Peptides against a protein of PDB entry 5JXT. Designs and how they scored, part 252

Target 1, 319 residues: chain A of PDB entry 5JXT
Amino acid sequence: SLLPKKEINVYIGMSEMQVKWYQKILEKDIDAVNGAGGKRESKTRLLNIVMQLRKCCNHPYLFEGAEPGPPYTTDEHLIYNAGKMVVLDKLLKRIQKQGSRVLIFSQMSRLLDILEDYCVFRGYKYCRIDGSTAHEDRIAAIDEYNKPGSDKFIFLLTTRAGGLGINLTTADIVILYDSDWNPQADLQAMDRAHRIGQTKQVVVYRFVTDNAIEEKVLERAAQKLRLDQLVIQQGRAQVAAKAAANKDELLSMIQHGAEKVFQTKGAFGTMAEKGSQLDDDDIDAILQAGETRTKELNARYEKLGIDDLQKFTSESAYE

## One batch from the design tools (peptide; made by RFdiffusion4, then SolubleMPNN)

Design b2_p28_2_s2
Fold by OpenDDE base, seed 4:
Structure b2_p28_2_s2 (fold): chain B 319 residues (1-319), chain A 28 residues (1-28)
Amino acid sequence: as target 1 above (319 residues)
Amino acid sequence: MLSRLQLREAERAARRAAEEEARRLAEE
C-alpha cells in the first residue's frame, strides 16, 4: 500500500545578500509598501512588488547586477548568498547518503538555471524539465531518470511542467523550492513521486523564507486548500474561492516582516548564526522546528469553517 | 570576459561532451 506522504515546511532565514536586496525592493516602492498611494496604488504595482520579493526569497542572482562579476564564476558564493541554497546543499548531501532520489520543483525556470549551475558545481547528476522543454526531450529526461540503475540523483522541474501526469516514483524526496499561489499545483507536483508504484515513504520539504512574503504565500495557499476541501465536502460549489488576492491582502503580505527586515543588519535566524557552516545538528533543528510549525499551521486551518476561511485578515488568524 | 549566460552555455557544452565520451567508451 502507498504510505501517506510526510510534508514538512522548512523555514529558512535570508542571507545577508537577500536582506540587502529585500530592503532595496521595499525602499524602491516605499510609498506603495506604506499604503501612502491610497486608492491610486494599482493592484499591478503590488503584484510586481510581491513577485520581486519572491525572487529575492529564492535567490538574489535572479536580479540583474546582483551576481558577483565580471568575471562570473560558479563557486561557493552561489550557495552562501541564498539561505535556501545553504539548506538545500546540506539536505541533498543527507538525502544522497540515505540512498534517496530527489525532485526539486520551482515556479521559476531562471531559478532552475541556478540550480543547474549548482548541480554541476557539486557534481550531482541531474535531469531538467521546464515549460520550454520539447515533448521528446521531456520523455527522454523522464526515461533517463526512471531507468533501472539510473545515476541521475536530482530531477529539476518547474511546478507546472511537472504537473502533466508524469510518473517519477523512482524518487522518494520532493523539494518545493518555492510555492505556487495555487496549492493544487504543488499537490500535483508531489503526486509525481507519491503515486502507485512508489515503494518508499515520500517526504516533501517545502522551503519557506522565514519573516518574509513567503510565509503569507504559504498561509494563503493553506487557507485556499482547506476552503477547496470544505467546499467539495459540503457540496457548496457556489463558494467560488476568490482566487486572486485583493489589494489589501497584497499590501498586508508585502508588509509582513518588512519592519524587521529594515532593522536587520546582516542575515536572518540560523543564517546569521552559522551561515554556510550549518552542520547536521543545525539541519535537524531546522527540520524539527519546521515540523512543529507545520503542525501548528495545519491545526489552525483545520478548526476554521468556510466563513472564517473566506476572511483573509491578519487579525482573524490569531484568535 | 564571458557573460553569465556564456559561462553557463560553456559548462553545459563541456558536460554534454563528457557524457558523450563516457557513453562511447562504455560501448567499446
Scores: peptide ipSAE 0.369, ipTM 0.840, DockQ to the pose 0.029
Fold by OpenDDE base, seed 3:
Structure b2_p28_2_s2 (fold): chain B 319 residues (1-319), chain A 28 residues (1-28)
Amino acid sequence: as target 1 above (319 residues)
Amino acid sequence: MLSRLQLREAERAARRAAEEEARRLAEE
């Protein structure tokens, strides 16, 4: 029988460089961030801020002029300048030692480019599929990854490209480097490894930047998923889950952690204490804390009915 | 000086060449 998948949210502090860029993004649109724009603030402007903050949470080198150079180098700076890369680097070493194989999903093809640079730098053998990959090349990459005795350790995928019904049960670890606004897209990605033919316990690590917009993206996705499940179970198809965040929700998401980010000199949490020098005990502590917070998050939404989930804006989650 | 794109392409090419060489050596 297929074992239930284990899902763990991994809460990761920003690097010093991420904090600086996150501050810069907020400062550039400070009037919008403070809600001073009122009725004049466009939803498009708020969505642009959200997108920039999500890029920052993934990697600072997604911004023009952020990467050090010229000369450009692929070196340790690629890792220590992003909290998610620091945790990924340690986690992948552990996963490899365990004889596991890993799928890494992102919403951003440009982040997969950075992950390719990282794989080359560390000597990890990988496959890649994104939205631009030709059909024949997708088949070839899947076959190369799934072949008996494949030396490919990592499969890099965009979440949407992974949604195409492919079987990747030769992997037992899934890393969601970022989250989709639609929780069903992430579930479809997990189901590439968690499917008939899987013989191992599937573990899903969802990376979430702590004290940043990504916590609110995750909360909203969890709320939507629970609502969708309850609507299906109760046959109440008319409950249109409000698909798009309103202006007030977007503003609340942008403001989340902003004050603490402005007050922070350097990195956040374990990234401030150890940076790239995380040991196995630090990783275990991050995973344990993540497992606890994941249980708390799930327990919060499991108690809510359809009417509560429809009314629950991000503000009421902290009261 | 290589652009960031040129560096990435060179590193990808070097890796592919090394994988092909390792495969040839395993078939001998």
Scores: peptide ipSAE 0.363, ipTM 0.841, DockQ to the pose 0.026
Fold by OpenDDE base, seed 2:
Order: C-alpha cells, then structure tokens, then sequence
Structure b2_p28_2_s2 (fold): chain B 319 residues (1-319), chain A 28 residues (1-28)
C-alpha cells in the first residue's frame, strides 16, 4: 500500500545578501509598498514587486549584477548567499547518506540553472526537465533517472514541467524549492514521487523564506487548498475562488515582514547565528521547528468553514 | 562578460545539441 506522504514546511532565514536585495526591491517601489499609490497603483506593478521579492527569496543571483565578478567563479558563495541553498546543501548530504533520491521543484527555470551549477560544484549527478525541454529529451531524462542502478541522485524540474503525469517513484524525497500560487500544481509535482509503484515513505520539504513574501504565498495557497477540499466534501458548486489575488491582498503580502527587513542588518534567524556552518543538529532543529509550524498552520485552517475561508484575507491569518 | 546564468544556458544548449547529434548518429 502507498504510505501517506509527510509534508514539512522548512522555514529559512535570508542571507545577508538576500536581505540587502530585498531592501533594495522594496526601496525602489517604496510608494507602492506604503500604499501611497492607492487605487492608482496598477495590479501589474504590485505583481512585478511580488515576483522580484520571490526571486530574492530563491537566490539573489537571479538579478542582473548581483553575482560577484568578473571573473565569475563557482564556489561556496553560490551557497552562502542564499538561505535556501545553505539548508539544501546540508539536507542533500543527509538524503544521499540515507540512500534516498530527490526531486527538486521550482517555478523558475533560471533557479534550476543555479541548481545545475551547484550540482556540478558538489559533484551530484542530476537530470533536468523544464518548459523548454523537448518531448524526446524529457523521456530520455526520465528513463535515465528511473533506470535500475541509476547514478542520478537529483532530478531538477520546473513545477509545471513536472505536472505532465510523469512517474518518478524511484525518488522518495521531494523538495519544493518555492511554492506555486496554485497549491494543486505543487500537489501534482509531489504526485510524481507519491504514486503507485512507490515503495518508500515519501517526504516533502517545502522551503519557505521566513519573515518574507513567501510566508504569505504559502498561507494563501493553504487557504485555497482547504477551501477546495471543503467544497469537494460538501458537494457545493465550485465557488470559483478568485484565483488571482486582488490589489489589497498583494499589497498586504508585499508589506509582510518589510519593516523587519528594513531594520535588519545582516542575515535573518539561523542564517545570522550559524551562516553556512549549519551542522546536523541545526538541520534537525530547523526541521522540527518547521514540523511544528506546519501543524499549527494546518490546525488554523482546519477550524475554518467555507464562509470563513472566503472572507479570510491574509491579514486575519496572523490575528 | 556573460553572467553565470547565461553561461549555464549556453552550456545546456551545447549539451542538448551534442545529445541530439549522438542520437542521430545512433539511428543511422
């Protein structure tokens, strides 16, 4: 029988470089961030700010001129300049030592390019599929990953490309490096490993940048998922949950953690305390804290009815 | 000078071209 998947949100502090770039993004559009534009602020501008903040949460090298150089070198700076990479680097060592194999999903193909550099730098054997991968190359990559005795440890996928019904049950670990706005896209990605033919306990690690836009993206996705589940269970007509955030929701999401980011000098949380020197105990502490916060988040939404979830703006999730 | 991301894109494109050529040669 297929074991239920274990899902853990992994809350990760920003590196010093991420804090600096996050501040720079907010400062560039400070009038929009403060809501001074009011009704005149375009939804497109707010969506662009959200996209830049999400890029920052993933890796600062997604921005032009962020990478140190020339010369451009592949070194430890690729890891320590992004909190998610620091945690990923330690977690992958543990996963490999356990004899597990891992799927890594992202919304951003350009982040997969950074993860390829990382895989080469660490000597990890990998496969890759994104939106630009030809159909034949996708089949070849899947077959190479799934073959008996495959030396491929990591599969790098865009979440959308992973949604194409492929079977990757030869992996037992899933890392969602970032979250989709649609929780169903992330579920479809997880279901590549969590499918008939899986023999191991599937564990899903969802990376979430703490005190940043990604917490609000996660909460909104969790709210939507709970609403979708309740609608199905109650047989109510699909309340077309307005899939797109309104302007006020986007503004609230952008403002979340902004003040703390402006006040912060250096890195956040465990990244400030330990930086790249995280040990196995630090990873266990991060995972345990994440498991606790995941249970708390789920318990918050489990108490809400359909009518509450429909009225539930991201603001009421923090009261 | 190309960024790392641009360099990786070029490397990936070159790898795909080589894989496609190798496949073509194996079908012949």
Amino acid sequence: as target 1 above (319 residues)
Amino acid sequence: MLSRLQLREAERAARRAAEEEARRLAEE
Scores: peptide ipSAE 0.188, ipTM 0.772, DockQ to the pose 0.106
Fold by OpenDDE base, seed 1:
Structure b2_p28_2_s2 (fold): chain B 319 residues (1-319), chain A 28 residues (1-28)
Amino acid sequence: as target 1 above (319 residues)
Amino acid sequence: MLSRLQLREAERAARRAAEEEARRLAEE
């Protein structure tokens, strides 16, 4: 029988470079961040800020002029300048030692480019599929990855490209490097490994930048998922969760952790303490803390009814 | 000096060449 998947949110501190870029993004639009624009702030402007902050949470090299150079080099700076890369680098070593194989999903094809550079730098053999990959090349990549005795350790996918019904049950680990706004897209990505034919316990690691916008993206996705489940169970088709965040929700998401980010000199959390020198015990502590916070998050939403979940989209502005 | 894009393209080309060579050596 297929074992239930284990899902763990992995809460990761920003690197020093991420903090600096996160501050810069907020400072550039400080009036909008402070709500000083009132009703005049366009939803589009707030959405743009959200997208820049999410890029920062993924990797600062997604911004023009952020990567050190010229000369440009593929080196350790690719890892230590992003908290998610530091954790990924340690986690992949553990996954490989366990004889596991891993799917890595992102919303951003440009992040997959950075992950390719990383795979080359570490000598990890990988496959890649994104939205631009031709149909024939997708089949070839899937077949190469799924081949018995395949030396391909990593499969890099955009979440949307991975959602296309493919079977990747030859992997038992899923890393969501970032989250989709639609929790169903992430579930569809997990279901590439968690499907009939899987013989191992599937473990899903969801990377979440701590004290940043990604926590609110995660909370919103969890709320939506619970609401969708309750609507299906109660047959109340009319409670379409307003798919698009309103302006106040977007503003609240942008403001989350912003004060602490402005007060921070250097990196956050474990990135401040250890930086790129995270050991196996530090990774175990991060995973254990993540498992606890994941249970707490789930327990928070499991107790809420439809009416509470609909209200919570309005009240999350004041905490 | 190579741009980041040019560096990535060069690294991808070198990897493809190495994979093709490894395949040829495995067929011999």
Scores: peptide ipSAE 0.364, ipTM 0.837, DockQ to the pose 0.029

Design b2_p28_2_s3
Fold by OpenDDE base, seed 2:
Structure b2_p28_2_s3 (fold): chain B 319 residues (1-319), chain A 28 residues (1-28)
Amino acid sequence: as target 1 above (319 residues)
Amino acid sequence: SLSRLQRRAAELARRREEERRRREEELA
């Protein structure tokens, strides 16, 4: 029988480099961040800020001129300059040691490029699929990953390319390196491993940058998912879930954690305390804290009705 | 000079071609 999937949000602090780049993104558009643009501020400008902040949460090397060099090397700096990479690097060692296989999903093909360099640097055997992968190459990559006795440990996928009905039940771990704005895209990604033919407990790790825009992306996704569930249960199919965030929602998301980011010198949380020197106990603590916060988040939205879930209740970070 | 992002993309493209060639050689 297929066991229920276990989902854990993994809350991760920014590296020092991520904090510096996050500050720089906010400072560049400070008038928009402060809401000083008023009615004249374009939704497009706010969407661009959101996109840059999400890139920063993933990896600072997604920006031109961010990576140190010359010389440009693939080395430990690829890991320690991004909080998610530090946690990923330790988590993958544990996953491999337990004899599991892992799917890693991202919205950003350029992040998969960084993850390929990381896999080569660590000697991890991998497959990759994104939106540019030819149909034949996609079939070949899936078959190579799924073959009996496959040496391929990691499958790197863009969330949308992975959503296309493929079976990856030869993996039992799913890492969502980032989240889609549509929670159904992430569910479809999880369902590549959590499907008929799976023999193991599927565990899903959702990486979330703490005290940053990604917490609000997660909250909005959880809210939307609960709303979609209640609409289906009540037969109210006509309640068009507001698919796109409005200006005020985007502004509130940008402002979330901004003050703390401006006040911070160095890294955040466990990244400030341990940096890249996380041990197994530090990973257990991060996963336990994540499991607790995941239960609290779910419990918050389970108590809300349709009318409450239609209100975007983001407290401004400046209230 | 190619931007770092362009150089990285070219290195990754080369690795993917080398992996395809190895798969073709294993199937032959």
Scores: peptide ipSAE 0.111, ipTM 0.759, DockQ to the pose 0.033
Fold by OpenDDE base, seed 3:
Structure b2_p28_2_s3 (fold): chain B 319 residues (1-319), chain A 28 residues (1-28)
Amino acid sequence: as target 1 above (319 residues)
Amino acid sequence: SLSRLQRRAAELARRREEERRRREEELA
């Protein structure tokens, strides 16, 4: 019997470099962030800010001028300059020691490029598929990863490319390095490992930058998923799940955690305390806190009806 | 001059091509 997948949101603080770049993104468009653009502020401008903030949450080297150099070298700076990389680096060592194999999903092919450099730097053998991967190369990568006794530890995928019905049941760990706006895309990615033929407990780690735009992306995705479930259960096909955030929703998402980011000197949370020196106990604490917050998030949306789930609830930071 | 992102993309493209060549050599 296929065991239910265990899903854990892993809440990760920004590195000092991420905080600086997050501030810079907000400052560049401060009038839009403050809502001062009023009715004239375009939805497109707000979407662009959201996309820059999401890039920052993934890795600051997604921006031109961010990586230190010349010379440009792959070194420990690739890890410690992004909170998600620090946690990933420790988590992958643990997963490898457990004899597990890992799918890593991202929305951003440019992040997979950084993860390739990281895999080479750490000596991790990997496969890669994205939207530009030729059909033949895709088949070859899947077969190489799935072959008995494969020495490929990591599979790097874009969420959309991974959603294409492929079987990767030879992996038991799924890392969602970032989230899709559509929770169904993430579920389809998880289902590459969590399907018939899986013999292990599948564990899904969803990386979420704490006190940032990604918390609101996650909340919106959870809200949408619950709405989709209720619509299916109640046969209410006419409930158009608002697929796209409105302007006010986007503004609220951009503003989330912005004040605390502006007040922050250095890194956030465990990244401020330990940085790249996270130990196994720090990882256990992050995972346990994440499991608790995941249960709380799910319990919040499970109690809501269709009419409540159709409203964007700006959760006040004080509840 | 190639932007830094373009230089990195070119280096990653080269590494992917080298890895593809290595896979072809291991299958031959």
Scores: peptide ipSAE 0.128, ipTM 0.769, DockQ to the pose 0.033
Fold by OpenDDE base, seed 5:
Structure b2_p28_2_s3 (fold): chain B 319 residues (1-319), chain A 28 residues (1-28)
Amino acid sequence: as target 1 above (319 residues)
Amino acid sequence: SLSRLQRRAAELARRREEERRRREEELA
């Protein structure tokens, strides 16, 4: 029988470079971040800020001129300048050592390009599928990954392209490097490994940048998922929750952790203490803390009714 | 200054082509 999947949110501090770029993004649009634009602030401007902050949480080299150089090299700076890469780099060593195989999902094909450079730099054999991958190349990549005795350790996928009904049960680990705005897209991604034919315990690691916009993206996704479940259970088809965040929701998401980011000189949390020198105990501590916070997050939304779940509960940016 | 992705676009394209060629050679 298929074992239930384990889902763990992995809360990751920003690197010093991410903090500096996060500050710079907020400062560039500080009037919008402070809500000074009021009703006149365009939803498009707020959506752009959200997109830049999410890029920063993924990797600062997603910005023009962010990479240090010349000379431009593929080296350890590709890892230590992004908190998610530091954790990924340690976690992949553990995953490989245990004889597991891993799917890595992202919303950003450009992040997969960074992850390709990383895979080559570390000597990890990989497959890739994104939205631009031709149908024949997708089949070939899936078959190469799934073949008996495949030496491909990593499959890099965009969440939506990887969600297209494919079977990847030859992997037992799923890393969501970032989250979709639609929690169903992430579930569909997990279901590539967690389906009939899986023989191992599937573990899903969801990377979440701590004290940043991604916490609010996660909370909103958890809220929406619970709402979708309750709507199905109650037969209330009309409660198509407004799938798109409103301006006030977007503003609250942008403001979350902004003050602490502005006050921070250097990296956050374990990234400040250890940076690229994370050991196995640091990874275990991050995973344990993540498991606790995941249980707390789920317990928060499991107790809410439909009417409560329709209200965006923005905890104030100052709590 | 160009992003990593802009500077490495040609190298990434080359790696993808080499990977396709290798798959074709393994299927032949």
Scores: peptide ipSAE 0.139, ipTM 0.779, DockQ to the pose 0.032; fails the geometry check
Fold by OpenDDE base, seed 1:
Formats: structure tokens, sequence, C-alpha cells
Structure b2_p28_2_s3 (fold): chain B 319 residues (1-319), chain A 28 residues (1-28)
């Protein structure tokens, strides 16, 4: 029998460099961030801010001029300048030592580019599929990853490209480096490892930048998923969850954690305390805290009815 | 300054070609 997936949100602090870039993004559009643009603020402008903040949460080197140099090298700075990379680097060592194999999903092909450099730098053997990968090259990469005795440890995928019906049951760990706005896309990605033919417990780690836009992306995705489930159960086909956030929702998402980010000198949380010196105990603490917060998040949305789930609740912005 | 992306376009192309060639050599 297929074991249920274990899903854990991994809440990760920003590096000092991420905080500085997050501040710069907010400062550049401060009038929009403060809601001063009023009714004239374009939804497109807010969506652009959200996209820049999400890039910052993934890696600061997604911005032009962010990478230190010349000389431009692939070195430890690729890791310590992004909180997600620091956690990923420690987690992958543990996963490899356990004899597990891992799928890493991202929405951003440019992040997969950084992850390829990281894999080469650490000597991890990997496969890659994204939206630009030819059909034949996709089949070849899947077959190479899935072959008996494959030395490929990591499969790098864009969430949408990896969601297309492929079987990757030779992996038992899934890392969602970032989340899709559509929780169904992430579920489809997880279901590449969680299928008939899987013999291990599938564990899904969802990386979430703490005190940032990604918490609100996660909350919105959880809300949408619960709403979709209730609509199906109640036969209320007319409750098309408004797939696209409105302006006020986008603004609330942008504002989440912004004040704390402006007040922060240096990194956040465990990234401020330990940075790249995270040990196995620090990773266990992060995973345990994440498991607790994941249960709390799920329990919050399980109690809500359709009418409550249709309202974007901004209330968690002040805790 | 060439962005990491601009520097990598050539290196990624090379790595993809080397990986394709290795697959072809393993199948031959």
Amino acid sequence: as target 1 above (319 residues)
Amino acid sequence: SLSRLQRRAAELARRREEERRRREEELA
C-alpha cells in the first residue's frame, strides 16, 4: 500500500543579503506598499512587487548586480547569501546519508540555474527538466534518473514541467523550493514521487521564507485548496475561487512582515544566530518547528466554512 | 558584468551537450 505523504513546511529566515534586497524592493515602491496609490494603483504594479519579493525569498542572485564580483566565482557565497540554500545544503547532506533521492521543484527556471551551479559545486549528480527541455531530452533525463542503480541523486524540475504525468517513484524526498499560486500544481509535483511503485515514505519539505511574502502565498494556497475541497464536497460548482488575488489581497501580502524587515539589521532567526554554521540539531529544530506550524496552519483552515474561506483573512499580519 | 545567467548560458549548453554525449556513449 502507498503510505500517506508527510508534508512539512520549513520556515526559513532571510540572510542579511536577502533582508537588504527585500528592503530595497519595498523602498523602491514605498507609496504602493503603504497603499498611498489608492484606487489608481495598478494590479500589475502590485503583482510586479510580489514577483520581486518572491525572487528575493528564493535567491538574491536572481537580481542583476546582486552577485559579488569580479571575479565571479561559484563558492560558499552562493549558499550563505540565501537562507533557503543554507537549509537546503544541510538537508541534502542528511538526505544523501540516509540513502534517499530527492526531487527539487521551483517555479523559477533561473533558480534551477543557481541550483545546477550549487550541485556542481557540491559534487551532486543531478538531472534537470524545465519548460524549455525538449520531449526526447525529458524522457532521457527521466529514464537516467529512474534506471536501477542510478547515481543521479537530485532531480531539478520546474513545478509545471515536473507536473506533466511523469513517474519519479525512485525518489522518496520532495523539496518544494518555492510554492505555486495554485496548490494543485504543487500537489501534482508531489504526486510524481507519491505514486504506484513508490516503496518508501514520501516526505515533502515546502520551503517558506519566514516573516515575508511567502507566508501569505502559502496561506492563500492552503485557503484555496480547502475551498476547492469544500466546493467539490458540497457540489457548489458556482464558487469559482477567484483564482487571482485582488488588489487589497496583494497589498496585504506585500505588507506582511515589511515593518519587521525594515527594522531588521542583518539576517532573520536562525540565519542571524548561526548563518552558514547550522548543524544537524539546528536543522532538527527547524523541521520540528515547521511540523508544528504546519499542523496549526492546517487546523486553522479545516475549521473554516466556504463563506469564511471566500474572504481573504488579513488577521495574521499583526501576530 | 555578465550576470550569472549570461555566463551560464554557454556553460549550461556545454554541460547539456557533455551529458547528452555521455548518454550516447553509454548507449553505444
Scores: peptide ipSAE 0.129, ipTM 0.774, DockQ to the pose 0.033; fails the geometry check

